# Ledger of designs, part 10: peptides against a protein of PDB entry 4QMF

Target 1, 175 residues: chain A of PDB entry 4QMF
Amino acid sequence: ESSFMTLFPKYRESYLKTIWNDVTRALDKHNIACVLDLVEGSMTVKTTRKTYDPAIILKARDLIKLLARSVPFPQAVKILQDDMACDVIKIGNFVTNKERFVKRRQRLVGPNGNTLKALELLTKCYILVQGNTVSAMGPFKGLKEVRRVVEDCMKNIHPIYHIKELMIKRELAKR

## One batch from the design tools (peptide; made by RFdiffusion4, then SolubleMPNN)

Design b1_p9_5_s1 (from b1_p9_5, 5 letters changed)
Fold by OpenDDE base, seed 4:
Formats: C-alpha cells, sequence, structure tokens
Structure b1_p9_5_s1 (fold): chain B 175 residues (1-175), chain A 9 residues (1-9)
C-alpha cells in the first residue's frame, strides 16, 4: 500500500471540513481512501486493494498538498486529470526582512491582480499566491516558467521582465 | 492583446 499525509494550517480547518465529502467522493472514483484528522491537522490519502491505477495516489498526494495551501477544491481536484500537474513554490525563505518579503510577494500579484493574470495566461497555469507559498497548476512547461518568475521575483527581479520575455517567446512560437 | 494590457497595468 501507498499513503501520503500533509499537514494543514489551523485557518484551513473550517474550509476543509466543509469540502471533505467532496474530496472523498472524488477520490472514491479512483478507489483512493482519504482521512481528515482535525486533531492532528492533517490529510491522508491511501491506496486500497481496489485501486486500479497505481499512479493516481501521487495525484491524490498532490491534491491534499494543494488543499493545504489554500487552493479551492474545484480547482485543486483538477489535479486528478492526467494532463494536469502542479507545483507548490516556497517563497518565504528568500528574504529575511518581513517588509521586503511582503513587497516582493505583492509584485507577483500586481495592481488589481493583473500581473498574476498575465502570468497565468502566458503559462496556461492557475496560480495562487498565499502566505509563504505560491501554488500553480497546469502543464509542466508552464509550471517551469511560473517557478522561475516567482523565485526571481523574490530575488528582486520584477515579474514584468519575465512577462515581456514570455510574450516575445509566444509571438515567435506563433510563426 | 489582453496579456499586454494586463501586464502594463
Amino acid sequence: as target 1 above (175 residues)
Amino acid sequence: DEILKAAEE
């Protein structure tokens, strides 16, 4: 058997309780068992004797990882699709200064969320900036670009620089 | 280009 567990922060508890039946239903389709432990503050996914696809457990692992990092269920559950990948990018350890961290994190979002929206469009990814992580879902190629932009942003390279670069690459690819 | 518009704002 294979199992994976992830911890979630206390502020996610109420939401996770609300959607856990939906999580269970989604995973039941694949014969993956799951447990929400409110005492420990953890989610667990586990293969069963009825699991027919051994690889699906890895996607289930990713599902609970995404949920722990505030990705809404309707989006997170898409990870169970074969063509969907994800990444959780830790951004909290790039900068020691709290104010600098907040400032750089805000750059990822930009005015009215437009910077983030542009990045999502260019990479064909869903991107959520929350706390000390950035969660992304999409094709592997897109995810690679997202990670680059996100990490560079925390290293004081403004996202607009990469966005312009991606735009140029996109135009060239159309030819 | 909606992407450009988003990036410029």
Scores: peptide ipSAE 0.049, ipTM 0.775, DockQ to the pose 0.429
Fold by OpenDDE base, seed 5:
Structure b1_p9_5_s1 (fold): chain B 175 residues (1-175), chain A 9 residues (1-9)
Amino acid sequence: as target 1 above (175 residues)
Amino acid sequence: DEILKAAEE
């Protein structure tokens, strides 16, 4: 039997309680058991005797990881699909100055969220910037691009540089 | 094109 656990922050508790029945139902389809521990502040997924595909537990692991980082359930549950991958990028350790951190994080989002939306379209990924992490879901190639842009942004390389580069590559691929 | 608009800002 395989088991994975992740901790979640206190502010996430109310939401997780609200959607946990939906999580349970989604995982039941794959005979994966799950537990929400409100005392410890943890989520656990585990295989059962009826689990047919042992690899699905890894996707269940990713599901609870995404949920812990504020990804809403209707989006996070898509990780159970075969063609869907995810990445949780830690951004809080690139800059020690809080003000500088906030400024660089805001560059990822941009005016009215347009920078982030452009990046999502170009990489074919879902991207959520929240707290000290950026969560992304999509094809593996797109995820690699997202991580590059996100980390470079925290290293003071403006996302617009990468967006323009991706746009050029997109146009060249059409030819 | 939404991508182009974002890039031009």
Scores: peptide ipSAE 0.050, ipTM 0.781, DockQ to the pose 0.351
Fold by OpenDDE base, seed 3:
Structure b1_p9_5_s1 (fold): chain B 175 residues (1-175), chain A 9 residues (1-9)
Amino acid sequence: as target 1 above (175 residues)
Amino acid sequence: DEILKAAEE
């Protein structure tokens, strides 16, 4: 049997308590067991004797990973679909200066979230910028593009540069 | 076009 555990920060506890019955129900459909440990601050998923698809445990692992990084349940649960992949990008270690970090992280979001929305549309991904991580869900090609833009942003390459590039590539692909 | 406009605001 396979088991995976993910720690979550204290500020997520109240939310996770609220939605855990929904998590359990979603995983029960696949005969995956799950446990929320409020003392340790962890989520665990496990295969059972009734688990039909051995690969589903990896998606369950990704589910709890996404939930730990503040992705809302209605979005995170989509990871259980066959055609959905995800990535959690750590952005907190690219710069040491806090002010610089905040500035670059804000560039990724942009005014009224418009920069992020543009990136989501171009890559066909869901993207959440929260704390020291960026969580993304979508096709592998899109996820690869998201990671490039996110990491380059933390390296002081403005996202608008990549957005323009992606738009050009999209137009060229139509011809 | 619309996407670019939104991103450049």
Scores: peptide ipSAE 0.049, ipTM 0.774, DockQ to the pose 0.540
Fold by OpenDDE base, seed 2:
Structure b1_p9_5_s1 (fold): chain B 175 residues (1-175), chain A 9 residues (1-9)
Amino acid sequence: as target 1 above (175 residues)
Amino acid sequence: DEILKAAEE
């Protein structure tokens, strides 16, 4: 039997406690067991003797990973769908200067979140910028694009460049 | 067009 564990930061504890019954119910449909350990600050998912789909445990692993990185449950639970993939992009180590980090991270979001919204629409992904990570959910192709834009942004390539490129590609694909 | 406009703001 397979088991995966993810640690979560203290500030997520109250939320995770609130939604854990929903997590349990969602995973029960697939006969995946789960445990919330408030002492250790961890979430665990494990296969059972009744688990039918061997691949679902990997999706369960992704679910708790997303939840640990502040993705809301109604969005995170979509990872259990066959056509949904995810990525957690660590952005905290690209820049040593805190102010520069904050500025570049803010570029991903943009004024009123418009830059991020544009990227979500173009890639057909959900994207959450939180702390030192960017969480994304969507089709694999879109996720690759998101990672490129996010990492390049932290390397001082403005997201607008990629957004324009993606827009052009989309228009060309309509022909 | 709407996407580009939003990104340019």
Scores: peptide ipSAE 0.055, ipTM 0.786, DockQ to the pose 0.521

Design b1_p9_5_s2 (from b1_p9_5, 5 letters changed)
Fold by OpenDDE base, seed 5:
Order: C-alpha cells, then structure tokens, then sequence
Structure b1_p9_5_s2 (fold): chain B 175 residues (1-175), chain A 9 residues (1-9)
C-alpha cells in the first residue's frame, strides 16, 4: 500500500472542509482512499486493495498538493487526467526583502492580470500566483516554460521578455 | 489577438 500526505495552511481549512466530499468522490472512482485531518492540518491519499492502477496514487498526491496551495477543486481535479501535469514553484526564497518580493511577484500578474493571462495562453497552462508559491497545470513542455519565466521573474528578469520570446516562437511555428 | 494586446502593455 502506498500513501502520501501534505500539510495545508490554516486559512485553507474552511474551503477544504467544504469540498472534501467532492475530493472523496473523485478519488473513489479510482479506488483511492483519502483523509482530511483538521487537527494536524493534513490531507492524506492512499491506495486500497481495490486500486487497479498503482500510478494513479501519484496523481492523487499531486491533487492534494495543488489543493494545499489554493488551487480550486474544479481545476485541481483535472490532474487526474492522463495528459495533465502540474508544478508547484516555490518563489518565497529568491528574495529576502519583502517589498522586493511583492514587486517581483506582482510583475508575474501584471496590470489587470494581463501578463499572467498572456503566459497562460502561450504555455497552454493554468497558472495561480498565491502567497509564496506559483501553481501551474498543463502539458509538460508548457510547465517547463512557466517555471523558467516564474523563477527568472524572481531573479529580476521581467516576464515581458519571455512573453515576447514565446510570441516570436509561436509565429515561427506557424510558418 | 489577446496575447499581442497583453504584450503591448
């Protein structure tokens, strides 16, 4: 039997309680058991004797990881699809100065979220900037691009540089 | 193009 656990921050508790029946139902389709521990502040997924595909537990692990990082359930549950991958990018350790951190994180979002939206479209990923992490879901190639842009942004390379590069590559690929 | 509009900002 395989088992994975993730901790979640206190501010997620109310939401996770609300959607946990939906999580259970989604995982039951794959005979994966799950537990929400409100005392410890943890989510656990585990295989059962009826689990047919042992690889699905890795996707269940990713599901609870995404949920812990504020990804909403209707989006996070898509990780159970075969063609969907995810990444949780830690951004809180690139800059020690809080103001500089906030400014660089805001550059990822941009005016009215337009920078983030452009990046989502170009990479074919869902992207959520929350707290000290960026969560992304999509094709593996797109996820690699997202991670590069996100990390470079925290290293003071403006996202617009990469967006323009991706746009040029997109146009060249059409030729 | 939505992407182009975003890049022009």
Amino acid sequence: as target 1 above (175 residues)
Amino acid sequence: DEILESAEL
Scores: peptide ipSAE 0.033, ipTM 0.709, DockQ to the pose 0.338
Fold by OpenDDE base, seed 1:
Structure b1_p9_5_s2 (fold): chain B 175 residues (1-175), chain A 9 residues (1-9)
Amino acid sequence: as target 1 above (175 residues)
Amino acid sequence: DEILESAEL
């Protein structure tokens, strides 16, 4: 049987404890077993002898990955849908200087989160910027666009450039 | 358009 494990940071423990019964119930519908280890700080998902669709374990893997990166359960659980994909983009390794990292990460969010909201709308993705990662959920095409914008932002290419490009592309597609 | 407003930031 297949299994996957994901570590989570200590600050997620209280939240994960609170929602773990909901995680269990969601995965039980697919006969996927799950374990929350509070000592190690890990989540595990496993196929069982009753698992009907072997591919669902990959969705379960993605679920715990998203939960570990602060995606709330009501959003993360949507990954179990066939048409939903996700990406966890590591952003912490593009810049060694912490202050420069914070500034570039803030450019991605923008004033009042408006830059990020624009990107979400244009790509039809959910996007969460947290710590050293950006978590995204949506169609594969949109995820590809999100990754490009996020990585380029960390490489000092301002997100507004890509947002304007995506806006132009959207307008052209409507004609 | 909320996207246009966001792009002006």
Scores: peptide ipSAE 0.035, ipTM 0.723, DockQ to the pose 0.434
Fold by OpenDDE base, seed 4:
Structure b1_p9_5_s2 (fold): chain B 175 residues (1-175), chain A 9 residues (1-9)
Amino acid sequence: as target 1 above (175 residues)
Amino acid sequence: DEILESAEL
């Protein structure tokens, strides 16, 4: 028996309650059990005796992790696909000054979200900047690049420099 | 190039 639990912040409760039947249905296809505990503020996933793929529990773990970090269900559920990976990047501990933190986090998004969009396109990832984390979903190679850009941004390296680098690499790969 | 346009804005 394998199980994983994640806590979620209070502000996610109403949403999670709303979509939990969809979560259950998605996991039932894989014979993974799940529990939403509104008192504790937790989500749990668990293998059953009918689980045929032992690896799917790890994807279920990732699903609830993504949901806890504000990723919408229609996007988060894609983690159950074999070719999809994810990463939750903690950004809240790079900078002690709150104003500096907010400023650097905003750089990841950029004007009208264009910086983030560019990064998503270049890495072929979905990226969500929320609170003290950045959630990303996509291929492992893309996720590695996302983490680099995100962490460097919090270290005061502007994302635009990495975007330019990724653009150059992409052009070279087309040749 | 959509990417270039996104990065420049």
Scores: peptide ipSAE 0.034, ipTM 0.718, DockQ to the pose 0.385
Fold by OpenDDE base, seed 3:
Structure b1_p9_5_s2 (fold): chain B 175 residues (1-175), chain A 9 residues (1-9)
Amino acid sequence: as target 1 above (175 residues)
Amino acid sequence: DEILESAEL
């Protein structure tokens, strides 16, 4: 039997309690067991004797990982689809200065979220910037591009540079 | 297009 556990921050507890029945229902379709431990602050997923696809446990692992990083359930549950991948990018360790971190993180979002929206459209990914992580869901090619832009942003390369590059590449691919 | 509108900020 395969089992995976992830810890979640205290501020997620109330939300996770609210949606846990939906998590259970989604995983039951695949005969994956799950447990929410409110004392430890953890989520666990496990294969059962009835689990048909052994690979689905890895998707279940990714589901609880996404939920722990503030991805809403209606989006996170899409990870159970065969064509959907995810990435959780740690951004909190690129700079020590808090103000610099906040400024660079804000550049990923941009005015009214427009920078983030442009990046989502160009990469065909869902992207959530929250706390010290960026969570992304989509095709592997798009996820690779997202990680590059996010990490470069934390290294003081403005996302607009990459967005312009991606736009040019998109136009060239249409010809 | 939605991308151009987001980039022209």
Scores: peptide ipSAE 0.034, ipTM 0.706, DockQ to the pose 0.241

Design b1_p9_5_s3 (from b1_p9_5, 6 letters changed)
Fold by OpenDDE base, seed 3:
Structure b1_p9_5_s3 (fold): chain B 175 residues (1-175), chain A 9 residues (1-9)
Amino acid sequence: as target 1 above (175 residues)
Amino acid sequence: DEILKSAEL
């Protein structure tokens, strides 16, 4: 039997408590067991003897990973769908200067979240910028593009450059 | 389109 565990930060505890029954219900449909450990601050998913699809445990692993990184349950649970993939991009280690980090992270979001929304539309991904990570969900092609834009942004390449490039590529693909 | 509006381009 396969088991995966992820730790979550203390500030997520109250939310995870609130939605854990929904997590359990979603995983029960696939005969995956789950445990929320409030003492350790961990989530665990496990296959059971009744687990039909052995690959679903990997999606369950991704589910708890997304939840630990502040993705809301109604979005995170979509990872259990066959056509949905995810990525958790660590952004906290690209720069040492806190002010520079905050500025570059803010560029990903942009004014009123417009930069992020444009990127979501172009890549057909859900994207959440939170703390030291960016969580993304969508098709593999889109996820690859998101990771490139996010990492380049932390390397001081402004996202608007990539957005313009993606827009041009989209128009060319229509012809 | 929606993308242009979002990007303010």
Scores: peptide ipSAE 0.040, ipTM 0.760, DockQ to the pose 0.272
Fold by OpenDDE base, seed 4:
Structure b1_p9_5_s3 (fold): chain B 175 residues (1-175), chain A 9 residues (1-9)
Amino acid sequence: as target 1 above (175 residues)
Amino acid sequence: DEILKSAEL
């Protein structure tokens, strides 16, 4: 058997309780068992003897990882699709100064969320900036670009620089 | 370009 567990922060508890039946239903289709432990503050996914696809447990692992990092269920559940990948990018350890951290994190979002939206469009990814992590879902190629932009932003390379680069690359690819 | 509009570039 294979199992994976992830911890979630206390502020996610109420939401996770609300959607857990939906999580269970989604995973039941794949014969993956799941447990929400409110005492420990953890989610667990586990293969059963009825699990027919051994690889699906890894996707289930990713599902609970995404949920723990504030990705809404309707988006997170898409990870169970074969063509969908994800990444959880830790951003909290690039900068020691809290104010600088907040400032750089805000650059990822930009005015009215426009910077983030541009990145999502260019990479064909869903991107959520929350706390000390950035969660992304999409094709592997897109995810690679997202990680680059996110990490560079925390290293004081403005996302607009990468957006321009990605735009140029996209235009060239159309030819 | 939708991306340009989104990024306000």
Scores: peptide ipSAE 0.043, ipTM 0.763, DockQ to the pose 0.293
Fold by OpenDDE base, seed 2:
Structure b1_p9_5_s3 (fold): chain B 175 residues (1-175), chain A 9 residues (1-9)
Amino acid sequence: as target 1 above (175 residues)
Amino acid sequence: DEILKSAEL
């Protein structure tokens, strides 16, 4: 039997406690067991003798990974759908200077979140910028695009460049 | 276009 564990930061504890019954119910539909350990600060998912789909445990692993990185449950639980993939992009190590890091991270969001919203629409992904990570959920093609834009942004390539590129590509595809 | 509106382009 397969098991996966993810640690979560202390500030997520109260939220995870609140939604854990919902997590349990969602995973029970697939006969995946789960445990919230408040002492260790971990979430665990495991197959059972009744688990039918061998691939669902990997999706359960992704679910707890997303929850650990501040993705809300109503969004994170969509990872259990067959057509949904995710990515957690670590952005904290691209820049050593804290102020520069904050500035580049803010470029991903943009004024009133407009830059991020544009990127979400173009890639058909959900995107959450939180702390030292960017979490994304959506089609695999879209996720590849998101990762490129996010990493390039941390490398000082402004997201607007990629947004314009994606917009042009979209218009060309309509012809 | 919602995308254009969002990006202010």
Scores: peptide ipSAE 0.040, ipTM 0.755, DockQ to the pose 0.272
Fold by OpenDDE base, seed 5:
Structure b1_p9_5_s3 (fold): chain B 175 residues (1-175), chain A 9 residues (1-9)
Amino acid sequence: as target 1 above (175 residues)
Amino acid sequence: DEILKSAEL
């Protein structure tokens, strides 16, 4: 039997309690068991004797990881699909100065979220900037692009540079 | 193009 656990921050507790029945139902379809521990502040997924595909436990692991990082359930549950991958990018350790961190993180979002929306469209990914992490879901190629843009942004390379580059590549691919 | 609109390009 395989098992994976992830911790979640206290501010996620109320939401996770609200949607946990939906998590259970989604995982039951694959005969994956799950536990929400409110004392420890953890989520656990594990295979059962009835689990047919042992690889699905890895997707269940990713599901609870995404939920811990504020991805809403209707989006996070899509990770159980075969063609969907995810990445949780830690951004909190690139800059020691809090003000500089906040400024660089805000560049990823941009005015009215337009920078982030452009990046989502170009990479065909869902992207959520929250706290000290950026969560992304989509095709593997798109995820690699997202990670590059996110990390470079925290290294003081403005996202607009990469967006322009991706737009040019997109146009060239049409020819 | 939606991407152009989003990026304000």
Scores: peptide ipSAE 0.037, ipTM 0.738, DockQ to the pose 0.271

Design b1_p9_5_s4 (from b1_p9_5, 5 letters changed)
Fold by OpenDDE base, seed 3:
Structure b1_p9_5_s4 (fold): chain B 175 residues (1-175), chain A 9 residues (1-9)
Amino acid sequence: as target 1 above (175 residues)
Amino acid sequence: DKILEDAEK
């Protein structure tokens, strides 16, 4: 039997408590057991003797990873679908200067979130910028594009450059 | 794991 555990920050505790029954219900459909440990600040998922699909435990692992990084449950639970993949991109270590970090992270979001929305549309991904991570959900190809744009942004390559490139590629694909 | 370390932050 397989099990995975993920720690979550204290500020996430209240929300996780409110939705944990929904998490349990979603995982019960796949005979995956789960535990929320408020003392340790951890979530655990594990297979049972009734688990039929051995691959579902990996998706359950991804679910708790996404929840730990502030993805809302109605979105995060979609990871249990076969056609959905995810990525959690660490962005906190690219720049040592805090002010520069904040500025570059803000470039990813853009005015009124328009830059991020454009990236979501072009990659067919859900994207959440939170703290020192960017969480993304969608097709594998789209996730690769998101990671490139996000990491390059933290390396001082403006997202607008990549968005323009993606737009051009999209138009060419329609021909 | 790297993700675990980030979750502690």
Scores: peptide ipSAE 0.018, ipTM 0.612, DockQ to the pose 0.025
Fold by OpenDDE base, seed 5:
Structure b1_p9_5_s4 (fold): chain B 175 residues (1-175), chain A 9 residues (1-9)
Amino acid sequence: as target 1 above (175 residues)
Amino acid sequence: DKILEDAEK
């Protein structure tokens, strides 16, 4: 039997307690057991004797990973679908200066969130910028594009450059 | 979870 554990920050505790019954219900459909440890600040998922698909435990692992990084449950639970993949991109280690970090992270979001929205549409991904990570869910191809844009942004390549390129590529693909 | 621990720093 297989198990995976993920730590979560203290500020997520209240939310996770609130939705944990929903997590349990979703995983029960696949006969995956789960545990929320409030003392350690961890989530655990486990296969059981009744688990039919051994691969579903990997998706359960991804679920708790997404939840730990502030993805809301109604979105995170979609990871259990066969065609859905995810990525958690660490952005906090690209620059040491906090002000520079905040500035570059803000570029990902843009005015009124428009930059992020454009990137989501072009990549067909859900994207959440939170703290020192960017969480993304969607098709594998889209996720690769998201990671490139996010990391390049932290390397001082403005997202608008990539967005323009993606728009042009999309237009050309329609021809 | 080493990856998430590092991400939270």
Scores: peptide ipSAE 0.019, ipTM 0.610, DockQ to the pose 0.026
Fold by OpenDDE base, seed 2:
Structure b1_p9_5_s4 (fold): chain B 175 residues (1-175), chain A 9 residues (1-9)
Amino acid sequence: as target 1 above (175 residues)
Amino acid sequence: DKILEDAEK
């Protein structure tokens, strides 16, 4: 039997308590057991004797990882689908200056969230910028593109450059 | 948890 555990920040506790029955129900369909430990501040997923697909435990691991990083349950639960992958990109260590970090992180979002929305559409991914991480869900190809844009942004390459390139590529693919 | 530790910095 396999098990995975992830810790979650204190500010997520109330939300996780609220949706945990939904998490349990979703995982029960795959005979994966789960535990929410409020004392430790952890989530655990485990295979059972009835778990049929051995790969589903890895998706369950990803589910709790996404939930810990503030992804809402209705979105995070999609990770259990076969065609859905995810990535959690740590962005907090690219720059030492806090003000510079905040500025570059804001560039990912852009005015009224337009930059992030454009990136989501072009990569066919869901993207959430929260704290020191960026969580993304979607096809593997799209996720690869998201990671490149996110990391480059933190390295002071403005996302608009990549967005323009992705737009051109999309237009070319239609022909 | 490395992700949590990074997020809390």
Scores: peptide ipSAE 0.019, ipTM 0.607, DockQ to the pose 0.026
Fold by OpenDDE base, seed 4:
Structure b1_p9_5_s4 (fold): chain B 175 residues (1-175), chain A 9 residues (1-9)
Amino acid sequence: as target 1 above (175 residues)
Amino acid sequence: DKILEDAEK
């Protein structure tokens, strides 16, 4: 039997309480058990003797990971699909200066979220910038690109550079 | 674990 636990920040508690029955129902379809511990501030998923697919527990792990990082349930639950992957990119350790961190993180989003939207479209990923992490869901190839752009942004390489590169690659692929 | 680190901050 396999089990995974993820801690979540206090500000996420109210939302998680609201959607936990939906989480339970989604995981029950796969015979994965789950527990929300409001005292500890943790989510746990575990296999049962009735779990058919041994790999689904890893997806359940990813589900609670995404939920902990503020991904909404209707999006996060898609991780249970076979063709969906995810990544949680830690961005908080690239820059020591808080103001610089905030500025670079904001570059990922861009004016009116346009930079992020462009990146989502080009990589075919869902992307959420929250706190010290960037959560992404999509195809593996797209996720690799997202991670590169995100990390480079925190290293002071503006996302527009990579967006231009991705646009060129996309145009070439259409030929 | 990246999430654990973030949750502790």
Scores: peptide ipSAE 0.020, ipTM 0.629, DockQ to the pose 0.025

